# Designs tried in a protein design run: peptides against a protein of PDB entry 3NZW. Part 39

Target 1, 212 residues: chain A of PDB entry 3NZW
Amino acid sequence: TTTLAFRFQGGIIVAVDSRATAGNWVASQTVKKVIEINPFLLGTMAGGAADCQFWETWLGSQCRLHELREKERISVAAASKILSNLVYQYKGAGLSMGTMICGYTRKEGPTIYYVDSDGTRLKGDIFCVGSGQTFAYGVLDSNYKWDLSVEDALYLGKRSILAAAHRDAYSGGSVNLYHVTEDGWIYHGNHDVGELFWKVKEEEGSFNNVIG
Target 2, 222 residues: chain B of PDB entry 3NZW
Amino acid sequence: QFNPYGDNGGTILGIAGEDFAVLAGDTRNITDYSINSRYEPKVFDCGDNIVMSANGFAADGDALVKRFKNSVKWYHFDHNDKKLSINSAARNIQHLLYGKRFFPYYVHTIIAGLDEDGKGAVYSFDPVGSYEREQCRAGGAAASLIMPFLDNQVNFKNQYEPGTNGKVKKPLKYLSVEEVIKLVRDSFTSATERHIQVGDGLEILIVTKDGVRKEFYELKRD

## One batch from the design tools (peptide; aimed at target 1 G47 G48, target 2 P104 Y106)

Design b2_p18_4_s2 (made by RFdiffusion4, then SolubleMPNN; from b2_p18_4, 8 letters changed)
Fold by OpenDDE base, seed 5:
Structure b2_p18_4_s2 (fold): chain B 212 residues (1-212), chain C 222 residues (1-222), chain A 18 residues (1-18)
Amino acid sequence: as target 1 above (212 residues)
Amino acid sequence: as target 2 above (222 residues)
Amino acid sequence: MFNEAFELPYLDKIIDPA
């Protein structure tokens, strides 16, 4: 798995691969590793698919309950804290989760929290999470600027996941791409790695380790 | 370390069509190298036009299916006999599976039916309840033999339009029920040849708007 | 017990190898 999220002048970019594995077996190439919690809040999945899917869906329910009770959208801080508190209660039980909670509220602006099953909760501007995270960081860190255009930021997110998909055997399938703004998240499509790779190689003159 | 799980072998396969879905399973039940039964059905009609199979450890599979059937029953009681949708069924099964997250049901679960738009739907589950709607899925002992075949024949992976120099993929299209049944039969006959835990019989449940139809075919009994 | 189930091939759906 490779997931990433980063803040920039235009909001948040979220990009993830779609491969799931069971040992050496590719279990799926079409896993949705972004959970749309609500129109303004996204969760990413890395680790155990069931753990992430179950608890982030549960988180969505908690966020909805918050809205009903408080008559206001939940903050990204509060949403991430709910998840963090939950996984902390299960500390040592064997949950496997590496998640990013990404959203935009008027109070907070664009916000990203990293939450994992060890109980770590971190606020930050840039996170890559998964077995391919270091590959993604290599591309992302080399090209990241706060002042990226939306177009360039989207491409950078997509390109970083592609790099990870290329090098990490446990990452691949497709890139799912999101842009989060004050008006909510926007889905920017599913990009098959097989097609994307050749396109990027041709356009950039990159991936010269592959003949073609 | 004590392993509380058994493995009863077998293989299951789901394929969604445009207005139908198929869930198939062999009828062999085995422990180690001993055939317990040559006809032990593992694909079930659970009501509300939902078919289900949980393949792996049969005791866990049976328990899970029974629990789901009970869930359907209670859903009717609580919601004035409302039909349980396939997506709601999938969510319910996730909760059943994840409820035993720390002592999982040792099964690969597939359900098939029609979505609310009348389109064929297949959902697959891991032992702890992660689920995905897919066009096709193989589970069980010979899943590794069948799934690549399904990738090629259902999802047309690695197929390209002739004359395009590999630049245009074969377009996705729905298969007819006859085509799907053929693929299922070919899958299981081939799997039976290469896997000792698959064989004896093939039971296919076909879900349409008109209900669930069952078909049975003999497999190799070796 | 959890680990035992996942030691068996092809049953666990893992998004990231732990």
Scores: peptide ipSAE 0.189, ipTM 0.819, DockQ to the pose 0.117; fails the geometry check
OpenDDE base, seeds 1, 2, 3, 4: peptide ipSAE 0.185, 0.183, 0.157, 0.165; ipTM 0.809, 0.826, 0.822, 0.817; seeds 1, 2, 3, 4 fail the geometry check

Design b2_p18_4_s3 (made by RFdiffusion4, then SolubleMPNN; from b2_p18_4, 8 letters changed)
Fold by OpenDDE base, seed 1:
Structure b2_p18_4_s3 (fold): chain B 212 residues (1-212), chain C 222 residues (1-222), chain A 18 residues (1-18)
Amino acid sequence: as target 1 above (212 residues)
Amino acid sequence: as target 2 above (222 residues)
Amino acid sequence: MFNKPFELPYLDKIIDPA
């Protein structure tokens, strides 16, 4: 798995691969590793698919309850704290979760929290999570700027996942890409790695280690 | 150390068509090298045009299917005989599976039916309730033998248009029910040849707007 | 009383092998 999220002048970019594995077996190439909690809040999945899918869906319900009770959307801080508190209660039980909670509120602005099953909760501007995270960081850190255009930021997110998919055997399938703004998240498509790789190679002149 | 789980082998396969879905399974039940039964159906009509199979440890599979069938009944009681949609069924099954997260049902679950738009739908589950809607899925003992075949023949992976120098992929298209049945039969006959836990019989449940149809084919009985 | 987490080989969909 490779997931990433970063803040920039235009909001948040979220990009994830879609491969699931069971040992050496590719279980799926089409897993949805972004859970749309609400129109303004995204959760990413790394670790156990069921743990992430179940509890982030549960989180969505808690966020909806908050909205109904408080007549206001839940903050990213509060949403991430709910999840963090939950997984902490299960500490030692064997949950496997590496998640990012990404959203935009008027109070907080664009916000990203990292939450994992060890009880870690971190606020930050840039996170890559999963077995391919180091590969993604290599590309992301080398090209990241706060002042990226939306187009460039989207491409950078996509390109970083592609790099990870190329080097990490546990990452691949496709890139799912999101842009989060004050008006909510926008889905920017599913990009098959097989096609995307050759396109990027041709356009950038990159991946010269592969002879096409 | 006591292992509470058994492995009864077998294989299941789901394929979604445009306006139909198929869920198939062999009828062999085995423990280790001993065939317990040559005809033990593992694909079930659960009502509301939903078919289900939970393959792996048969005791867990049967328990899960029974619980789901009961869930369907209660859904009708609580919601004035409203038809349970396939997506809602999938969510319900997730909760059934994840409810035993720390002592899981040792099964690979597949359900098939029609979505609310009348399109074929197949959902697959891991033992703890992660689920995904897919065009096709193989589960069980010979899943590793069949799934790559399905990738090639249903999703046309690694197929290109002739004369394009591999630049144009074969376009995705829905298969007819006849084509799907043929693929299912070929898959299971092939799997039977190479896997000891697959054989004896093949039961195919076909879901259409008109209901569930069952077909049976003999497999090798060695 | 199954107190010990039985490590089942997950048949399907681990997003990140631990």
Scores: peptide ipSAE 0.169, ipTM 0.800, DockQ to the pose 0.097
OpenDDE base, seeds 2, 3, 4, 5: peptide ipSAE 0.173, 0.149, 0.155, 0.171; ipTM 0.817, 0.814, 0.808, 0.809; seeds 2, 3, 4, 5 fail the geometry check

Design b2_p18_4_s4 (made by RFdiffusion4, then SolubleMPNN; from b2_p18_4, 7 letters changed)
Fold by OpenDDE base, seed 5:
Structure b2_p18_4_s4 (fold): chain B 212 residues (1-212), chain C 222 residues (1-222), chain A 18 residues (1-18)
Amino acid sequence: as target 1 above (212 residues)
Amino acid sequence: as target 2 above (222 residues)
Amino acid sequence: MFNEPFELPYLDKIIDPA
């Protein structure tokens, strides 16, 4: 798995691969590793698919309850805290989760929290999570700027996941790409890694370790 | 370390068509190298045009299916005999599976039916309740033998349009019920040849708007 | 609650190798 999220002048980019594995077996190439919690909040999945899918869906329910009770959308901080508190209660039980909660509220602006099953909760501008995270960081850190255009930011997210998919055997399938703004998240498509790789190689003159 | 689980072998397969879905399973039940039964059905009509199979440890599979059937019953009681949608069924099954997250049902679960638009739907589950809607899924002992075949024949993976130098992929299209049944039969006959835990009989449940139809085919009994 | 750690062989969909 490779997931990433980063803040920039235009909001948040979220990009993830879609491969699931069971040992050496590729279980799926089409896993949705972004959970659309609500129109304004995204959760990413790394670790156990069931743990992430179940609890992030549960989180969505909690966020909805918050909205009903408080007559206001939940903050990203509060949403991530709910999840963090939950996984902390299960500490030692064997949950496997590496998640990013991403959203844009008027109060907070664009916000990313990392939450994992160890009870870690971190606010930050850039996170890559999963077995391919180091590969993604290599590309992302080299090209990241706050002042990226939306187009460049989207490409950078996509390109970083592609790099990870190329090097990490446990990452691949496709890139799912999101842009989060104050108006909510926008889905920017599913990009098959097989097609994307050759396109990028041709356009950039990159990936010269592969002879096309 | 104590292993509370058995493995009863077998294989299941789901394929979604345009206006139908198929869920198939062999009828062999085995423990280790001993055939317990040559005809133990593992694909079930659960009502509301939902068919279900939970393959792996048969005791867990049966328990899960029974719980789901009961869930359907209660859904009708609570919602004035409203039909349970396939997506709601999938969510319910997730909760059943994840409710035993720390002592899982040792099964690979597949359900098939029609979505609210009348389109074929197949949902697959891991033992702890992660689920995904897919066009096809194999589960069980010979899943590793069948799934690549389905990738190629249902999803047309690694197929290209002739004369395009590999630049144009074969377009995705729905298969007819006849084509799907052929694929299912070929899958199981092939799996039977290469896996000792698969064989004896093949039961296919076909879900359409008209209900659930069942077909049976003999497999090798060696 | 079965508290003994039992690793299920290769059945769990994992989106990150532990």
Scores: peptide ipSAE 0.188, ipTM 0.814, DockQ to the pose 0.100; fails the geometry check
OpenDDE base, seeds 1, 2, 3, 4: peptide ipSAE 0.160, 0.162, 0.144, 0.160; ipTM 0.802, 0.819, 0.816, 0.810; seeds 1, 2, 3, 4 fail the geometry check

Design b2_p18_5 (made by RFdiffusion4)
Pose (drawn by RFdiffusion4):
Structure b2_p18_5 (pose): chain A 212 residues (1-212), chain B 222 residues (1-222), chain P 18 residues (1-18)
Amino acid sequence: as target 1 above (212 residues)
Amino acid sequence: as target 2 above (222 residues)
Amino acid sequence: TKATFDEPYSWLPLSHWH
């Protein structure tokens, strides 16, 4: 698993791979590691497939309940805390999840929170989570500028997940892209590494190792 | 010490067609190197045009299928006999499985039917509720032998248009019920050849808008 | 700040997955 989300001039970019594993067994190449909590809230998934899916789906129900009660969209900070506090209640029970809550509110602007099953909760501009996180950091950190165009930022996030899908035996499948503005999240497609790799290699001249 | 889990072998397979779906499983039940039964059904019609199989530790698989069938019964009681759609059944199974997160049903579960548009549908589950909708899925002992074959023959993976220099992928035309039954039978004869826990019989449940049909085929008994 | 969680997206293993 490789997931990343980063803030920049144009909002937030979120990118994830789609591989699921059972050890060295590739369980699936077509899993959705991003959950649309609502039109302005996204959650990313890494770790235990069931823990992430179950608790992030539950988080969506909790956020919806807040909107009905308060007649207002829930903040990114509060939404990430609901999950952070829930996971903390289970500390020591073996839950396994590296998670990012990304969204936009007039009150907070573009906002990213890293939340994991250890109870850690961190606000930040850049996060890569999962077994392939360091591979994504390597490409993302060395090409990141706050002033990236929406187009360039979307590409960097896509390229970073691709670097992780190549080097991490536990990451791969396809790349799912998202862009977050004050008008909510915009889905930017599912890119199969099976074609995305060769295309990027030709057009970019990178991945110069692998023989084509 | 006491081990609450055992392994009863068996293999299950689910393929979704355009307007049908199938869920197949061998009828052999095993413990270690012995055969408990050569015919012990493992794929069930749970009503509302849903078939399911929970494969792994059979006691857990039975408890789960029994609990789900009762769930459909109560769904009717509580919602004015409304039909439980396959997507709804999948989310329901997720909660049933995750409910035992800290003492799991040790099963790999697949269900099949039609979605609300009448299209074929297959869902597979992790022991603790992780699930996804798919075109096909192999579960159980021979899953590692069969899933690669299905990726090739069902979703045409790694296959290209001849003479296109590997540029044009083989189109994803869709399989008929006849072509699917062939892939299923071949899959199980192959699995019976290479995996000692697979054999004796093959039972397929076919689901269409007209309901659930069953077909049975013998397998090698060695 | 770097993330510390480095686990793959995984299913709970079963016997035949070994």

Design b2_p18_5_s1 (made by RFdiffusion4, then SolubleMPNN; from b2_p18_5, 13 letters changed)
Fold by OpenDDE base, seed 4:
Structure b2_p18_5_s1 (fold): chain B 212 residues (1-212), chain C 222 residues (1-222), chain A 18 residues (1-18)
Amino acid sequence: as target 1 above (212 residues)
Amino acid sequence: as target 2 above (222 residues)
Amino acid sequence: PRATFTGAFALTPLPWQL
């Protein structure tokens, strides 16, 4: 898996691959590694597919209960804390989760929290999570600026996942791309890595380790 | 050291059509190299036009299917005989599987039916309850032999329009029930030739708006 | 953040890893 999220002047970009594996077996190329918790809040998935899918779906229910009780959307801080508290209760039980809770509230603005099954909870501006994270960081860190246009930021997110998909055997399939703004998240499509690779190679003159 | 799990072999396969879905399984049950049964069905009609199979350790598979059937029964009692939708069934099965997260059911689970729009639906599960809706899935012993074939023949992976120099992908289209049955039969006959845990018989459950139909075919008995 | 992998389940079939 490779997931990333970063804050910039235009909000948040979230980009994820879609491969699941079972050892050397490619279990799926089409896994949805983003949960749409509500129109303003996303969760990303890395690690155990069932652990992430089960508990982030549960988190969605808790977020909805918050809205019903408080008559206000849950904050990104509170949503991430609910998940963090839950996984911390299971510490040592063998959960495998690397998640990012990304969203917008009027109170917080665009916000990203990293939450993992070790009980770590971090607020930050840039995170890459998964087996391909270092490959994604290599591209992302080299090109990141706060002042990126929305278009450039979307491309950078997509391009960083593509780099990881190219180098990490456990990442691939497609790139799912999101832009989070004050008006909520916007889905920017599913980009097949096979097609995207050749397009990017041609347009950039990159990936010269592959003869096309 | 004692292993609480067995492996009863076999293979299952789901394919969704436009207005139908199929779930097929061989009828061989084995332990190690011994054939326990040449006819032990592993694909079940669970009611509400949902078919289910949980392939791997048969004791766990049977337990899971029984729990799901019971869940359907209670759903009717609690919700005035409301039909359980395939998506709700998938969520329920996730909870059944994940409820044993720390001592999992040793199975690959597939369900098939129709979604709320009457479109064919196949859901596949890992042992601990992750699930995905797909057009096709193979599970069990010969899944690695069949799944790449399904990628090519159902999802038309790596197929291109002739004369386009690989620039135009073969368009996705739904397959007829007859075409799907042919693919299922070819899959299982081929798998039987290459895997000792697959064979004897093939049972296919076809789900349409009119209900569940069963078809049976002999497989190699070697 | 570190790479997150599903722990070794002594299970075949293996749980899916993301």
Scores: peptide ipSAE 0.282, ipTM 0.768, DockQ to the pose 0.207; fails the geometry check
OpenDDE base, seeds 1, 2, 3, 5: peptide ipSAE 0.273, 0.277, 0.270, 0.279; ipTM 0.758, 0.772, 0.771, 0.767; seeds 1, 2, 3, 5 fail the geometry check

Design b2_p18_5_s2 (made by RFdiffusion4, then SolubleMPNN; from b2_p18_5, 12 letters changed)
Fold by OpenDDE base, seed 5:
Structure b2_p18_5_s2 (fold): chain B 212 residues (1-212), chain C 222 residues (1-222), chain A 18 residues (1-18)
Amino acid sequence: as target 1 above (212 residues)
Amino acid sequence: as target 2 above (222 residues)
Amino acid sequence: VKSTFNEAFALTPLPFDL
């Protein structure tokens, strides 16, 4: 898996691959590694597919219950804390989760929290999570600036996942791309890595290690 | 060392059509190198136009299917005989599987039916309850032999329109029930030739708006 | 119940990893 999220002047970009594996077997190329918790809040998935899918769905229910009880949307800080507290209670039980909780509230603005199954919870502006994270960071860090246009930021997110899909055997399939603003998240499509690779190679003159 | 899990072999396959879905399985049940049965059905009609199979360790598979059937029964009691939708069934099965997260059911699970729009639906599960809706899925012993074939023949992977220099992919389209049955039969006959845990018989459950139909075909008995 | 699975058991079929 390779997931990433970063803050910039235009909000948050979230980009993820879609491969699942079982050892050396490619179990799926079409996994949805982003859960849409509410119109303003996203969760990303890395690690055990069932652990992430089950508990982030549960998190969605907890977020909805918060809204019903408190008559306001849950904060990104509170949502991420609920998940962090939950996984920390299971510490040592063998859960495998590397998640980012990304969203916008009036109080917080655009916000990203990293949460993992070890109980680590970090607020930050840039995270890459998964087996391909270092490959994604290589591209992302080299091109990141706060003042990116929305178009350039979307491309950078997509391009960073593509780099990871190219080098990490456990990442691939497609890129799912999101832009989060004060008006909520916007889905920016599913981009097949096979088609995207050749397009990017041609347009950039990149990936010269591959002859095509 | 005691291993609580067995492996009863076999293979299952689901394919969704436009207004139908199929779930097929061989009828061989094995332990190690011994054939326990040449006709032990592993694909079940669970009611509400949902068919289910859980392939791997048969004791776990049977237990899971029984629990799901019971869940359907209770759903009717609690919700005034409301039909359980295929997506709700998938969520329910996730909870059944994940409820044993720390001592999993040793199975690959597939369900098939119609969605709320009347379109064919196939859902597949890992042993601990991650799930996805797909157009096709193979599970069990020969899944690695069949799944690449389905990628090519159902999802038209690596197929391009002639004369386009590989630039135009073959368009996705639904297959007819007859075409799907042909693919299922070819999949299982081929798998039987290359995998010792697959053979004897093929049972196909076809789900349409009119209900569940069963078809049976002989496979090699070697 | 937060039971720990015995690591001595290899699961095949394997759970999916992301």
Scores: peptide ipSAE 0.311, ipTM 0.781, DockQ to the pose 0.081; fails the geometry check
OpenDDE base, seeds 1, 2, 3, 4: peptide ipSAE 0.297, 0.297, 0.304, 0.308; ipTM 0.775, 0.784, 0.787, 0.782; seeds 1, 2, 3, 4 fail the geometry check

Design b2_p18_5_s3 (made by RFdiffusion4, then SolubleMPNN; from b2_p18_5, 13 letters changed)
Fold by OpenDDE base, seed 4:
Structure b2_p18_5_s3 (fold): chain B 212 residues (1-212), chain C 222 residues (1-222), chain A 18 residues (1-18)
Amino acid sequence: as target 1 above (212 residues)
Amino acid sequence: as target 2 above (222 residues)
Amino acid sequence: PRSTFTAPFALTPLPFDL
C-alpha cells in the first residue's frame, strides 16, 4: 500500500493506491483505501484490510452519532482521537492499521491526523503511509510547496503514488485521488497505474529505467 | 504443536452478470491427500435470493454459513420479514468474520445475489472480514489458477481492440448466463486438471429475479 | 487465550494486506 495526504493553500490532497496482497498474491487491484466518513471527512487505509475497513467504518458510525448528539459535525481532531483511543485499547492484540483522518471543519480548517495501531496520533501537513511511503515521499518532498495550484497539487499526489506503485511491489492497481476543501471532499477519479505510467512517461520523459 | 485448522480443499467461483449472478463450487472434500467426499456441497441458498460459500476449513465454513442463515432468520423476525439486501448481507458477514478476528474462520467467503437495482452482485471476503464488491472472484485451492483467467475473460484484462496497436482496450460488457456458465465450467475443468484438491463435481447456483436455480456437472474423479 | 495460529498450508486463506 501507498497512501498520502498533504495540506496546501487549496486544502488537502489525498491519494491512495488500490492493491491488496496476501503474501506474493495480488488479492485485488481495486480496493477502496479511502473511506468517505462524511462529506467533509476522509479516512485512509493501510495495513490489515479488515482491521482498517472494520474500524474506520465503525469510526464513521461514531462520527454520525456525534453529529446526532451534538448537532454539529465532528472535528477532525475528535474523529482521529476516537480512532486512536479505540486502537490503543487493542494495543498488543495484533491490529495492523496505518490511517490518515483528513477533513475540514470551520473550527480547524483543513486538517490531517495520522493514526496507527501502535496508538500514535500525529497532526501534520504531509504524511505518506504504507510499504511504498518512502517512494512517495521521494517525489512528494521534492516537489511540495504550500503555494501549489489545485491542479499541480492533484498531479503531485497522483504522481507520488505512481512512483510508489512503480517501485513497491505491494502497491499498484490504480490511484484514487481526492481534493478536500471547505465545501467538502471532491473525488478526482480512479487512474489505472498501467495507463497512467505510460502517459506520465511520455509527457514528462520520466521513468527512463523502462524502455517503452 | 496442535493446529486447530484443517484444510478441506475445493474451489469456489462467483461471477456477476447484468441481471443475474452465479456462485459455483466443486463438491470435493479432502484432508491432506485423502478424498473424504466426492459430493459435499459447499454453495448454499441462504434465503432472500442470497447464495453463499465459505471455502477452506469446512468446519469453519459450515459454522459461518449456519450463523449467516440464522442472521437472516432473525432479520426477518426483527424487521417484519424485510428482505435482506446483498449489501446488508455483506456487512453482516463482515461482522460475523471480524467477531472472530483473533481466532479467524479459516475460509474465503463469497456471496452472490442481486443488488437493490436488480444488478448481479458478488461480494468476496478475506478470513477476517474485509470485503469488496467485484464482478468476479475465485476462492479456495485453485483460486490462483482461475482468477487470472477471470481477469482476462470477465474483465477483459490485457485485451485490446484489433488494429489499435494496444491503444484501445476491449470494452467491458456483461456476459450472458450461458457465457458465464461456459466460463465456470471451463474454469473448473481446467483447475481439476492441475489441482488435486479440485474435482468430482461442480455445483452452480444461479441467482435471478425469479430465484435460485441449481445446475450440476460431473468433474474428473481422479 | 484463543489461538492466533495460522495453518502452514501453502494456499491458506490469508488476511489481505493493504
Scores: peptide ipSAE 0.277, ipTM 0.767, DockQ to the pose 0.072; fails the geometry check
OpenDDE base, seeds 1, 2, 3, 5: peptide ipSAE 0.244, 0.276, 0.265, 0.255; ipTM 0.761, 0.772, 0.769, 0.767; seeds 1, 2, 3, 5 fail the geometry check

Design b2_p18_5_s4 (made by RFdiffusion4, then SolubleMPNN; from b2_p18_5, 12 letters changed)
Fold by OpenDDE base, seed 4:
Structure b2_p18_5_s4 (fold): chain B 212 residues (1-212), chain C 222 residues (1-222), chain A 18 residues (1-18)
Amino acid sequence: as target 1 above (212 residues)
Amino acid sequence: as target 2 above (222 residues)
Amino acid sequence: VRATFTGAFSLTPLPWDL
């Protein structure tokens, strides 16, 4: 898996691959590694598929209960804390989760929290999570600027996942791309890595380790 | 050291059509190299036009299917005989599986039916309850032999329009029930030739708006 | 990282990893 999220002047970009594996077996190329918790809040999935899918779906229910009780959308801080508290209760039980809770509230603005099954909870501006994270960071860190246009930021997110998909055997399938703004998240499509690779190679003159 | 799990072999396969879905399984049950049964059905009609199979350790599979059938029964009691939708069934099965997260059911689970729009639906599960809706899935012993074939023949992976130099992908289209049955039969006959844990018989459950139909075919008995 | 049960019981089929 490779997931990433970063804050920039235009909000948050979230980009994820779609491969699941079981050892050397490609279990799926089409896994949805983003949960749409509400129109303003996303969760990303890395690690155990069931652990992430089960608990982030549960988190969605807790977020909805918050809205019903408090008559206000849950904050990104509170949503991430609920998940963090939950996984911390299971510490040592063998959960495998690397998650990012990304969203917008009027109170917080665009916000990203990293939450993992070790009980770590971090607020930050840039995270890459998964087996391909270092490959994604290599591209992302080299090109990241706060002042990126929305178009450039979307491309950078997509391009960083593509780099990881190219080098990490456990990442691939497609890139799912999101832009989070004050008006909520916007889905920017599913981009097949095979097609995207050749397009990017041609347009950039990159990936010269592969003969086209 | 004692292993609480067995492996009863076999293979299952789901394919969704436009207005139907199929779930097929061989009828061989084995332990190690011994055939326990040449006819032990592993694909079940669970009611509400939902068919289910949980392939791997048969004791776990049977337990899971029984729990799900019971869940359907209680759903009717609690909700005035409301039909359980396939998506709700998938969520329920996730909870059944994940409820044993730390001592999982040793199974690959597939369900098939129709979604709320009447479209064919196949859901596949890992042992601990991750699930995905797909057009096709193979599970069990010969899944690695069948799944790439399904990628090619159901999802038309790596197929291109002739004369386009690989620039135009073969368009996705739904397969007829007859075409799907042919693919299922070819899949299982081929798998039987290459895997000792697959064979004896093939049972196919076809789900349509009119209900569940069963078909049976002999497989190689070697 | 896979859950501890996979190591303890050599679970196959294996849970999916993301």
Scores: peptide ipSAE 0.293, ipTM 0.765, DockQ to the pose 0.104; fails the geometry check
OpenDDE base, seeds 1, 2, 3, 5: peptide ipSAE 0.277, 0.277, 0.272, 0.293; ipTM 0.753, 0.767, 0.769, 0.762; seeds 1, 2, 3, 5 fail the geometry check

